# Peptides against a protein of PDB entry 6UG1, part 125

Target 1, 304 residues: chain A of PDB entry 6UG1
Amino acid sequence: SNEERKRRKYFHMLYLVCLMVHGFIRNEWINSKRLSRKLSNLVPEKVFELLHPQKDEELPLRSTRKLLDGLKKCMELWQKHWKITKKYDNVGLYMRTWKEIEMSANNKRKFKTLKRSDFLRAVSKGHGDPDISVQGFVAMLRACNVNARLIMSCQPPDFTNMKIDTSLNGNNAYKDMVKYPIFWCEVWDKFSKKWITVDPVNLKTIEQVRLHSKLAPKGVACCERNMLRYVIAYDRKYGCRDVTRRYAQWMNSKVRKRRITKDDFGEKWFRKVITALHHRKRTKIDDYEDQYFFQRDESEGIPD
Target 2, 301 residues: chain A of PDB entry 6UG1 as posed
Amino acid sequence: SNEERKRRKYFHMLYLVCLMVHGFIRNEWINSKRLSRKLSNLVPEKVFELLHPQKDEELPLRSTRKLLDGLKKCMELWQKHWKITKKYDNEGLYMRTWKEIEMSANNKRKFKTLKRSDFLRAVSKGHGDPDISVQGFVAMLRACNVNARLIMSCQPPDFTNMKIDTSLNAYKDMVKYPIFWCEVWDKFSKKWITVDPVNLKTIEQVRLHSKLAPKGVACCERNMLRYVIAYDRKYGCRDVTRRYAQWMNSKVRKRRITKDDFGEKWFRKVITALHHRKRTKIDDYEDQYFFRRDESEGIPD

## One batch from the design tools (peptide; made by RFdiffusion4, then SolubleMPNN)

Design b2_p20_2_s1 (from b2_p20_2, 7 letters changed)
Fold by OpenDDE base, seed 4:
Structure b2_p20_2_s1 (fold): chain B 304 residues (1-304), chain A 20 residues (1-20)
Amino acid sequence: as target 1 above (304 residues)
Amino acid sequence: SAEEKLREEMAEFVERFRQA
């Protein structure tokens, strides 16, 4: 019905706000001074120097290479720190079906909320789920004065799915769900004027995204619980930015159709949500990023 | 602080919504 379409749209909007606020709160927690002091001790001086290379005036690419090597070593150090990767309880922050949401609303489940103190302890001990691990990695880079962003791929229920039964066939293996991450890191390269993508936990990869990312879900089974639609970046200064364009190869042709921003109402609403979570002034980094997104939109063209 | 409490309550709400 038209009513059910409206209900799913509004529920998607509410769920998206909740997810974006979660990312904001986790981004505040990883700015903990106590955690920063502990995590800085994991990074040797030689690795810190690689994270802060001098500008090579002859070949700026040499400075980028040092930064990339520093980030690789940080990933290796993080793997040594992280002792226990817990499985997600249920589906974690991966996408739920409409049936799962309806069934859970009927079940007054006692939810165990992870408190700030428990999070800080988990990161400090190296014991937790993959999301906590990624968030801790961002905290370690920030402890080394690196301009690292927490990236969150928000997975609200698909409001474009109007099927009554949206149950996943029982074979949706946990393996397919967790094949691609929900959280990762970006690091600002001041030499190339680009964001470097870092997945320290899942794919254990560093990439300089041009047209496509390795972190973008591929295949039907993986996309059932992980649809790339809302990739939100949280920086150390409490900035909040939509960076979906970086990771979406087909933003205009495919991804936009699955976003609330497909219409003017949704675009205006989503901009208000971003603005409410964006607590810093615009910077020249934002100008370079917006220019990159513009060039990516022009290069994709209008879908035929 | 009252802000930290509100943030915790919001985090709890979001986490409940995630687990729902």
Scores: peptide ipSAE 0.030, ipTM 0.644, DockQ to the pose 0.552; fails the geometry check
Fold by OpenDDE base, seed 2:
Structure b2_p20_2_s1 (fold): chain B 304 residues (1-304), chain A 20 residues (1-20)
Amino acid sequence: as target 1 above (304 residues)
Amino acid sequence: SAEEKLREEMAEFVERFRQA
């Protein structure tokens, strides 16, 4: 019905705000000075020097290569620190079906909320789910004075899916779900004027995204619980930015149709949510990023 | 009503996230 369509849009919007606020809170927690002091001790001086290379005036690419090598070594150090990767109790922050939402309304399961103290302890011991591990990795890079962002792929229920029964069948559902991350890292390269993408936990990859990312979900089974629609970046200064354009190859043709921002009302609403979570002034880094997004929009073109 | 049920589901969801 038209009423059910409206209900699903409203629930999607609320769910999206709650996810974005969760990302904001986790980004605040990883800025803990106590955690920062502890995590800086995981990074040897030689690795710190690679993270902060001198500018090569002849070939800036040499400085970027040193930074990439430093990030690779940090990913290796993080794997040594992280002792226990817990499975998600259910679907974590991956996308729920409409049926699962309706069934969960009837079962008041007390979600064990992870307190800030428990989170900081989990990160410091290297015990937790993959999301806590990624968040801790961002904290370690920030402890080394690296301009690292926490990235969150927000997975609200699909308001474009009007099926009543959206149950997902299959024993491999968990493996397909966790094939691609929900959280990852971006690092600012001051030499190339670009963001470097780092997945320290899931795919264990570092990439300089041009047209497409390895972190973008591919295949029907993987996309059932992980649809790339809202990739939100949280920086060390409490900036909040939509960076979906970086990771979406087909932003205009495919991704936009599944976003609340497909219409003017949804666009204006979503801008208000971003503005409410964006607690810093604009910088030259934001200018370079917006120029890159503009070039990506022009290169994709308008879908026929 | 369908709206009341949505408001309850929304309130429970917000409360689950406030506790997180």
Scores: peptide ipSAE 0.024, ipTM 0.655, DockQ to the pose 0.084
Fold by OpenDDE base, seed 3:
Structure b2_p20_2_s1 (fold): chain B 304 residues (1-304), chain A 20 residues (1-20)
Amino acid sequence: as target 1 above (304 residues)
Amino acid sequence: SAEEKLREEMAEFVERFRQA
């Protein structure tokens, strides 16, 4: 019905705000000074120097290569620190079906809210789910004075899915779900004027995204619980930015149709949510990023 | 109204997410 379509749209909007606020809170927690002091001790001086290379005036690419090597070594150090990767309880922050949402409405399962103290302890011990691990990795890079962002792929229920039965078939549902991450890292490369994408936990990869990312879900089974629609970046200065354009190859033709921003009302609403979570002034880094997004929009073209 | 029912469902949902 038209009523059910409206219900799903508004529920999607609410769920999206809750996810974006969750990302904001986790970004605040990883700025803990106590955690920063502990995590800085995991990074040897030689690795710190690679993270902060001198500018090569002849070949800036040499400085970028040193930074990439430093980030690779940080991923290796993080793997040594992280002792226990817990499975997600149920689906974690992956996309729920409409049926699962309706069923969870009837079951008041007291989800045990992870407190700030428990999070800081989990990161310090190296014990937690993959999301806590990624968040801790971002904290370690920030402790080394690296301009690292926490990235969150927000997975609200698909308001464009009007099927009643959205039962996911199959025993491999968890493996397919966790094949691609929900949280990752971006690091500012001051030499190339670009964000470097880092997945320290899931795919264990570093990439300089040009046209497509390895972190973008591919295949029907993986996309059932991980649909790339809202990739939100949280920086160390409490900036909040939509960076979906980086990871979406087909933003205009495919991704936009699945976003609340497909219409003017949804775009204005989503801009208000971003503005409410963005607690810093604009910088030259934002200018370079917006220029990159503009070039990506021009290169994709208008969908026929 | 359908809008009030939606507000109640939304409020219950927010409360469930605060508990998650």
Scores: peptide ipSAE 0.022, ipTM 0.626, DockQ to the pose 0.116
Fold by OpenDDE base, seed 5:
Structure b2_p20_2_s1 (fold): chain B 304 residues (1-304), chain A 20 residues (1-20)
Amino acid sequence: as target 1 above (304 residues)
Amino acid sequence: SAEEKLREEMAEFVERFRQA
């Protein structure tokens, strides 16, 4: 019905705001000064120097290579620190079906909420789910004065799915669900004027995304609970930016159709949500990023 | 109403996320 369409759209919007606020709160928690002091001790001086290379005036790419090597070593150090990777409770922050939402509304399951103190303890001990691990990795980089962003792929229920029964067509194996991350890291490269993508936990990869990311979900089974639609970046200064364009190959032709921003009302609403979560002034880094997104939009073209 | 039920579901959902 038209009513069910409106209900699903509204519930999607609400769920998206809650996910974006969750990302904001986790981004605040990883700025903990107490956590920062503990995590900085995990990084030897020689690795710190690689994270902060001198500017090579002849070949800036040499400085970028040192930064990439420093980030690789930080991933290795983080793997040594992280002792226990817990499985997600149920589906974690992966996408739920409408049926799962309705069933969860009827079952007042006490969600065990992770308090800030428990989060900080989990990160400090190296015991937690993959999301806590990624968030802790971002905290370690920030403790080393690296301009690292927390990235969140927000997975609200699909308001474009109008089926009554939204049951998944199979045992969507936990393996297929977790094949791609929900949280990852970006690091600013001041030499190339680009963001470096870092997945320290799941794919254990570092990439300089041009057109395609390894973190973009591929295949039907993986996309059932992880649909790339809202990739939100939270920086150390409480900036909030939509960076979906980096990770979406087909933003205009495919991704936009599944976003609330497909219409002018949704675009204006989503811009208000981003603005409400964006607590810093614009910088030249934002200008370089917007220029990159513009070039990516022009290169994709308008879908026929 | 369907709107009230959605508001209650909303409040419970927001509260679950505020506690997270």
Scores: peptide ipSAE 0.024, ipTM 0.648, DockQ to the pose 0.093

Design b2_p20_2_s2 (from b2_p20_2, 7 letters changed)
Fold by OpenDDE base, seed 4:
Structure b2_p20_2_s2 (fold): chain B 304 residues (1-304), chain A 20 residues (1-20)
Amino acid sequence: as target 1 above (304 residues)
Amino acid sequence: SSEEKLREEMAEFIEKLKQA
């Protein structure tokens, strides 16, 4: 019905705000001074120097290469620190079906909330789910004075899916779900004026995204619980930015149709949510990023 | 603060959503 379409749209909006606020809260927790002091001790001086290369005036690419090597070594150090990767409880922050949401509303299960103290302890011990691990990695880079962002791929229920039964049948559902991450890192390269993408936990990869990312879900089974629609970046200064354009090859043709921003009302609403979570002034880094997104938008063109 | 409490409540709500 038209009413059910409206209900699913509004529930999607509410769920998206809750997810974006979660990312904001986790981004605040990883700024903990106590955690920063502990995690800085994991990074040797030689690796710290690679994270902060001098500008090579002859070839700025040499400085970028040093930064990339430093980030690779940080990823290796993080793997040594992280002792236990727990499975997600149920589906974690992956996308729920509409049926799962309805069933959850009926079951008043007492869920154990992860408190800030428990999170900080989990990161410090190296024991937790993949999301906690990625968040801890961002904290370690920030402890080394690296301009690292926490990236969150927000997975609200698909308001474009009007099927009544959306049950996902299959024993391999968890393996396909966790094939691609929900959280990752971006690091500002001051030499190339670009964000470097780092997945320290899932794919264990570092990339300089041009047209496509390895982190973008591919295949029907993987996309059932992980649809690239709302990739939100949280920086160390409590900036909040939509960076979906970086990771979406087909933003205009495919991704936009599955976003609340498909219409003017949704665009204005989503901009208000971003503005409410953005607690810093604009910087030249934002200008370079917006120029890159503009060029990517023009290069994709309008879908025929 | 009231903001910290709201943040905790929202975090709790989201963790509840994760386990549901």
Scores: peptide ipSAE 0.031, ipTM 0.679, DockQ to the pose 0.765
Fold by OpenDDE base, seed 3:
Structure b2_p20_2_s2 (fold): chain B 304 residues (1-304), chain A 20 residues (1-20)
Amino acid sequence: as target 1 above (304 residues)
Amino acid sequence: SSEEKLREEMAEFIEKLKQA
């Protein structure tokens, strides 16, 4: 019905705000000074120097290569620190079906909210789910004075899916779900004036995204619980930015149709949510990023 | 109203998300 379509749209909007606020709160927690002091001790001086290379005026690419090597070594150090990767409880922050949402309405399961103290202890011990691990990795890079962002792929229920039963009865549903991350890292490369994508936990990859990302879900089964629609970046200064354009090959043709921002009302609403979560002034880094997004929009063109 | 029912469903869902 038209009413059910409205219901699903509003529920999607609410769910999206809750996810974006969750990302904001986790970004505050990883700025903990106590955690920062502990995590900085995981990074040897030689690795710290690679993270902060001198600018090579002759060949800036040499400086970028040092930074990439430093980030690779940080991923290896992080794997040694992380002792226990827990499975997600149920589906974690992956996309729920409408049926699962309706059924959960009846089950007042007291999910035990992870407190800030428990999170800091989990990161500190190296015990937790993949999301906690990625968040801790961002905290370690920030402890080393690296301009690292927490990236969150927000997975609200698909308001464009009007099917009643979307039961995902596949035995491999969990494996397909966790094939691609929900959280990852971006690091500012001051030499190339670009964000470097880092997945320290899931794919264990470092990427300089041009047109395509390895982190973008591919295949029907993987997209059932992980649909790339809202990739939100949280920086160390409490900046909040939509960076979906980086990871979406087909932003205009495919991704936009699945976003609340498909219409003017949704665009204005979503801009208000981003603005409410963006607690810093604009910087030259934002200018370079917006220029990159503009070039990506021009290169995609208007879908025929 | 359909909006009130939506607000209640939304409030219940927020409580579930806080618990996740």
Scores: peptide ipSAE 0.026, ipTM 0.649, DockQ to the pose 0.138
Fold by OpenDDE base, seed 2:
Structure b2_p20_2_s2 (fold): chain B 304 residues (1-304), chain A 20 residues (1-20)
Amino acid sequence: as target 1 above (304 residues)
Amino acid sequence: SSEEKLREEMAEFIEKLKQA
């Protein structure tokens, strides 16, 4: 019905705000000075020097290579620190079906809220789910004075899916779900004027995204619980930015149709949500990033 | 109402997110 379409759209909007606020709160928690002091001790001086290379005036690419090598070593150090990777409870922050939402409304499950203190302890001990691990990795890089962002792929229920029964029956559903991350890291490369993508936990990859990312979900089974639609970046200064354009090859043709921003009302609403979560002034880094997104938008073209 | 059910679902979801 038209009413059910409206209900699903509103539920999607509110679910999206809740996810974006969750990402904001986790980004605040990883700025803990107590955690920062502990995590800085995990990084040897030689690795710290690689994270902060001198500008090579002859070949800036050499400085970028040192930074990439430093980030690789940081991923290795993080793997040594992280002792226990817990499975997600149910689906974690992956996308729920409409049926799962309706069924969960009837079951008053006492959820156990992860307190800030419990999060900080989990990161410090190296015990937690993959999301906590990624968030802790971002905290470690920030502790080393690296301009690292927490990236969150927000997975609200698909308001474009009007099917009543969307039950996912597959035994492999968990493996397909966790094949791609929900959280990852971006690091600012001051030499190339680009963001470097870092997945320290899931795919264990570092990439300089040009047209496509390895972190973008591929295949029907993986996209059932992980649809790339809202990739939100949270920086150390409480900046909040939509970086979906980086990771979406087909932003205009495919991704936009599945976003609330497909219409003018949704665009204006989503802009208000971003603005409410963006607590810093604009910088030259934002200008370089917007220029990159503009070039990516022009290069994709208008979908036929 | 459908709106009250949505508010309850949302409150539960907010609690779920605080716990995640």
Scores: peptide ipSAE 0.028, ipTM 0.668, DockQ to the pose 0.118; fails the geometry check
Fold by OpenDDE base, seed 5:
Structure b2_p20_2_s2 (fold): chain B 304 residues (1-304), chain A 20 residues (1-20)
Amino acid sequence: as target 1 above (304 residues)
Amino acid sequence: SSEEKLREEMAEFIEKLKQA
């Protein structure tokens, strides 16, 4: 019905705000001074120097190569620190079906909330789910004075799915779900004026995204619980930005149709949510990023 | 503070959303 369509749209919006606020809170927790002091000790001086190369005036690419090597070594150090990767409880922050949401509303389950103290202890010990691990990796880079962002792929229920039963029958549902990450890292390259994408936990990859990312879900089974729609970046200065355009090859033709921002009302609403979570002034880094997004939008063109 | 209460309520709501 039209009423059910409105209900699903509203619930999607509410769920999206809650996910975005979660990312904001986790981004604050990883700025902990106590955690920063502990995690900085994991990074040897030689690796710190690679993270902070001098500007090569002749060939800026040499400085970028040093930064990339430093980030690779940080990923290796992080793997040594991380002792226990826990499975997600249920589906974690991956996308739920409408049926799962309805069933959960009826179940008065006692939820164990992860407190800030428990999170900081989990990161310090190297014991937790993949999301906690990625968040801890961002904290380690920030402890080394690297301009690292926490990236969150927000997975609200699909308001474009109007099926009554949305149950998923797949035997490999968990394996397909966790094939691609929900959280990752971006690092600012001051030499190339670009963001470097880092997945330290899942794919264990570093990339300089041009047209597509390895982190973008591919295949029907992987996209059932992980639809690339809202990729939100949280920086060390409490900036909040929509960076979906970086990771979406087909933003205009495919991704936009599944976002709340498909219409003017949804665009204005989503801009208000981003603005409410954006607690810093604009910088030249934002100008370079917006220019890159503009060029990516022009290069995709208008869908036929 | 009202902000701490809101953070706690939002954290509880998010953990409810995770376990749902």
Scores: peptide ipSAE 0.029, ipTM 0.683, DockQ to the pose 0.724

Design b2_p20_2_s3 (from b2_p20_2, 10 letters changed)
Fold by OpenDDE base, seed 2:
Structure b2_p20_2_s3 (fold): chain B 304 residues (1-304), chain A 20 residues (1-20)
Amino acid sequence: as target 1 above (304 residues)
Amino acid sequence: SARRLLWEEMTEFVEKLSQA
């Protein structure tokens, strides 16, 4: 019905706000000065120097290569620090079906809220789920004075799916779900004027995204619980930005149709949510990023 | 109504997700 369509849109909007607020809160927690002091000790001086290369005036690419090597070594150091990777309870922050949402309303499952103190202890010991591990990796890079963002792929229920029964059955459902990350890192390259994508935990990859990312979910089974629609970036200065355009090859043709921003009402609403979570002034880094997104929009074109 | 309960439970779930 039209009423059910409206209900699913409003529920999607509410769920999206809360995922975005969750990402904001986790971004505040990883800015802990106590955690920063502890995590800086994981990075030896030689690796710190690679993270902060001198500008090569002849070939700026040499400086970018040093930064990439430093980030690779940081990913290796982080794997040595991380002792226990816990599985997600149920589906974690991956996408729920409409049936699962309706059934969860009947079952008052006490979600164990992770307190800030428990989170900081988990990161500090290297014990937790993959999301806590990624968040801790961002904290380690920030402790080394790297301009690292926490990235969250927000997975609200699909308001474009009007099926009643959307139950996902299958023994491999967990493996397909966790094939691609929900959280990752971006690092600002001051030499190339671009964001570097870092997945330290899941795919264990570093990439300079041009047209497509390895982190973008591929295949039907993986996309059932992980649809790339809302990729939100949280920086060390409490900036909040929609960076979906970086990771979406087909933003205009495919991704936009599955976003609340497909219409003017949804666009205006989503801009208000971003603005409410964006607690810093605009910078020249935002200008370079917006220019890159503009060029990507022009290069994709308008879908016929 | 079942819709109000769903909204309250989802608001609570969502608050719990934001606090997690």
Scores: peptide ipSAE 0.019, ipTM 0.629, DockQ to the pose 0.092
Fold by OpenDDE base, seed 1:
Structure b2_p20_2_s3 (fold): chain B 304 residues (1-304), chain A 20 residues (1-20)
Amino acid sequence: as target 1 above (304 residues)
Amino acid sequence: SARRLLWEEMTEFVEKLSQA
């Protein structure tokens, strides 16, 4: 019905705000001074120097290569620190079906909310789910004065899915679900004027995304619980930015149709949500990023 | 039902957020 379509749209909007606020709160927690002091000790001086290379005036690419090597070594150090990767409880922050949402509303499941103290302890010990691990990695890079931002792929229920029953078959569902991350890192390369993508936990990869990312879900089974629609970046200065364009090959033709921003009302609403979560002034880094997004929109073209 | 009330409250909240 039209009523059910409106219901799913508004529930998607509310769920998206809750996810974006969750990302904001986790970004505040990883700015903990106590955590920063502990995590800085994980990074040897030689690795710190690689994270902060001098500008090579002859070949700026040499400086980028040093930064990339430093980030690789940080991923290796992080893997040594991280002792226990816990499975997600149920589906974690992956996408729920409409049926699961309806069933969850009937069951007063006490969601045990992880407290800030428990989070900081989990990161410090290296014991937690993959999301906590990624968030801790971002905290370690920030502890080393790296301009690292937390990236969250927000997975609200699909308001474009009008199926009554959306039950998913259980057995392979977890492996396919966790094949791609929900959280990752981006690091600012001051030499190339680009964001470097870092997945320290899932794919254990570093990318300089041009057209495609390895972090973008591929295949029907993986996309059932992880649809790339809302990739939100949270920086160390409480900036909030939509960076979906970086990871979406087909932003205009495919991704936009699955977003609330497909219409003018949804675009204006989503801008208000971003503005409410963006607590810093604009910088030259934002200008370079917006220029890159513009070039990516022009290169994709208008969908036929 | 409590579920309907929660839905109505959530809808009103999202609508208010859209107007703000």
Scores: peptide ipSAE 0.025, ipTM 0.619, DockQ to the pose 0.047
Fold by OpenDDE base, seed 4:
Structure b2_p20_2_s3 (fold): chain B 304 residues (1-304), chain A 20 residues (1-20)
Amino acid sequence: as target 1 above (304 residues)
Amino acid sequence: SARRLLWEEMTEFVEKLSQA
């Protein structure tokens, strides 16, 4: 019905806000001075120097290569620190079906909310789910004065899915679900004027995204619980930015149709949500990023 | 309209939660 379409759209909007606020809160928690002091001790001086290369005036690419090597070594150090990767409780922050949402509303399941103290302890011990691990990795880079962003792929229920029964067959669902991350890192390369993508936990990869990302879910089974629609970046100064354009090959043709921003009302609403979560002034980094997104929109063109 | 009310409520909710 038109009423059910409206209900699902509104529930999607509310759920998206809750996810984006969750990302904001986790981004605040990883700015903990106590955690920063502990995590800085994991990074040797030689690795710190690679994270902060001098500008090579002859070939700026040499400075980028040093930064990339420093980030690779940080991933290796992080793997040594992280002792226990817990499975997600149920589906974690992956996309729920409409049926799962309705069943969860009827069952007042006491979701044990992870407290800030428990999070900081989990990161410090190296014991937690993959999301906690990625968030801790971002905290370690920030402890080394690296301009690292926490990236969150927000997975609200698909308001474009009007099927009544959206039950997913349970058995292979977990492996396919966790094949691609929900959280990752971006690091600012001041030499190339670009964000470097870092997945320290899932794919264990570093990439300089041009047109395609390895972190973009591929295949029907993987996309059932991880649909790339809202990739939100949280920086160390409480900036909040939509960076979906970086990771979406087909933003205009495919991704936009699955977003609340498909219409003018949804665009204005989503911009207000971003603005409410964006607690810093604009910088030249934002100008370079917006220029890159503009060039990516022009290069994709209008969908046929 | 219900759409405007939802806009206002969700904006206020985000503002309150972003300040906490």
Scores: peptide ipSAE 0.021, ipTM 0.618, DockQ to the pose 0.066
Fold by OpenDDE base, seed 3:
Parts: C-alpha cells; sequence; structure tokens
Structure b2_p20_2_s3 (fold): chain B 304 residues (1-304), chain A 20 residues (1-20)
C-alpha cells in the first residue's frame, strides 16, 4: 500500500538518524585523552616517524609510500594488541529485514547498551567485536597525531524493498554478512591530497581508492545485510561528512535510487542531519575532497 | 493498536524534523 511505503520511508529516516548519532557518539568516545595516552604507547618511534614523513620535494610519492608503510605497521601492531574478536550479537549494526524489525518490536530485547566506560576498557584490553576494534584503531592513529576519520556504512532497512517476506536464505548468512566491514578508517595523505582507506580488522587492507574499493559489498548474499548507501565520515574535530561517493562506483545510476536523497525533500532533510552532526568549520581538506567527488560525478555521468 | 499509534507518532516526529 501507499501507507506501508510511507511507513517504511519514515522508519528508514529515523533509523538512519539513530545510526548516524551512534557513529557520532563513538567518535567522541575514541577522542578520550585517557585512551589516547594508553594507545600511543603501542606505536614505536620508528613507526611514528613513518606516519609523519618529511615532504620529499623531488618525489612526493616517496612520502606517501612512507605513510602507507607506517599504516601497514600500525595494522600489524593493532593485530598484536587485539586479543579477542567477539562475534556480533545477532546482526550487530548490519541491515535488518522489515520482518526482523516487526518481530523485534514484539520482543523487548534489552539490548545491553555498551557504556562509555565499558567501551574504553574493551579497547584498552583488546577485547570486543570488530566495530570496537576498528574504532580503537582510529583512536590509536589519533593518539599518534594522524588525521584519521572513523567511517561508518549506515545500514537502515531498505525502504525500496516492498516485499513482505525477505527470508534470508541459509546457514551462511553470518559469514556473508561479515565478509565486508561496516566500520573502517580513512587517513589524510597531505602529500597526494587524498584520503587513504584503511580496513585494519576485516580485510586488513589499505587502499588509495580511485574508482573502486574492495570494501564495497559485492554479490547478492553479501548485499542482503550490507548495502553501500550512507558512508559517513567522523573526524577528530567532530566533522561529519557523506563520503559515499568515494566507495560507490554507480552513485547516480544505482546507489541514489536506494537513498532518502533520491528526491529533493530527502536531500534537504539529509543535509540538515549532516549539518546538525558537523561541529567544525570547513577546511582546505574538504575542498580537495569535494573536488574529487565532483570529478567522480562527472566521470560517472548521468544514467540514461 | 498501541503499535500503530507509536508508528503514527514516530512518523509525525520525522515529518516535523524534516520541516524544521
Amino acid sequence: as target 1 above (304 residues)
Amino acid sequence: SARRLLWEEMTEFVEKLSQA
């Protein structure tokens, strides 16, 4: 019905705001001075120097290579720190079906909300789910004065899916769900004027994304609980930016159709949500990023 | 039903947030 379509759209909007606020709160928690002091001690001086290379005036690419090597070593150090990777409780922050939402509203499952103190302890001990691990990795890089962003792929229920029963088929549902991350890191490369993508936990990869990312979900089974639609970046200065364009190959042709921003009303609404979560002034880094997004929009073209 | 009322309230809230 038209009523059910309206219902799913507004529930998607509310759920998206809740996810984006969750990302904001986690970004505040990883800025903890107490946590920063502990995590800085995990990074040896030689690795710190690689994270902060001198500018090579002859070949700026040499400086980028040092930064990439420093980030690789930081991922290795983080794996040594992280002792226990817990499975998600149910589906974590991956996408729920409409049926699961309707069923969960009947079951007042007391989701044990992780308190700030419990989060800081989990990161300090190296015990937690993959999301806590990624968030802790971003905290470690920030402790080393690296301009690292927390990235969140927000997974609200698909308001474009009007099917009643989306029974997710089969025993491999969890493996397919966790194949791609929903949290990762970006690091500013001041030499190339680009964001470097870092997945320290799931794929354990570093990327300089041009057209495609390895973090973009591929295949039907993986996309059932992880649809790339809202990739939100949270920086150390409480900036909030939509960076979906970096990771979406087909933003205009495919991704936009599944976003609230498919119409003018949804675009204006989503801009208000971003503005409410963006607590810093614009910088030259934002100018370089917007220029990159513009070039990516021009290169994709308008879908026929 | 109480569920429909809660949904209507949530819908109105999101509509109000979209107009603000």
Scores: peptide ipSAE 0.026, ipTM 0.616, DockQ to the pose 0.044

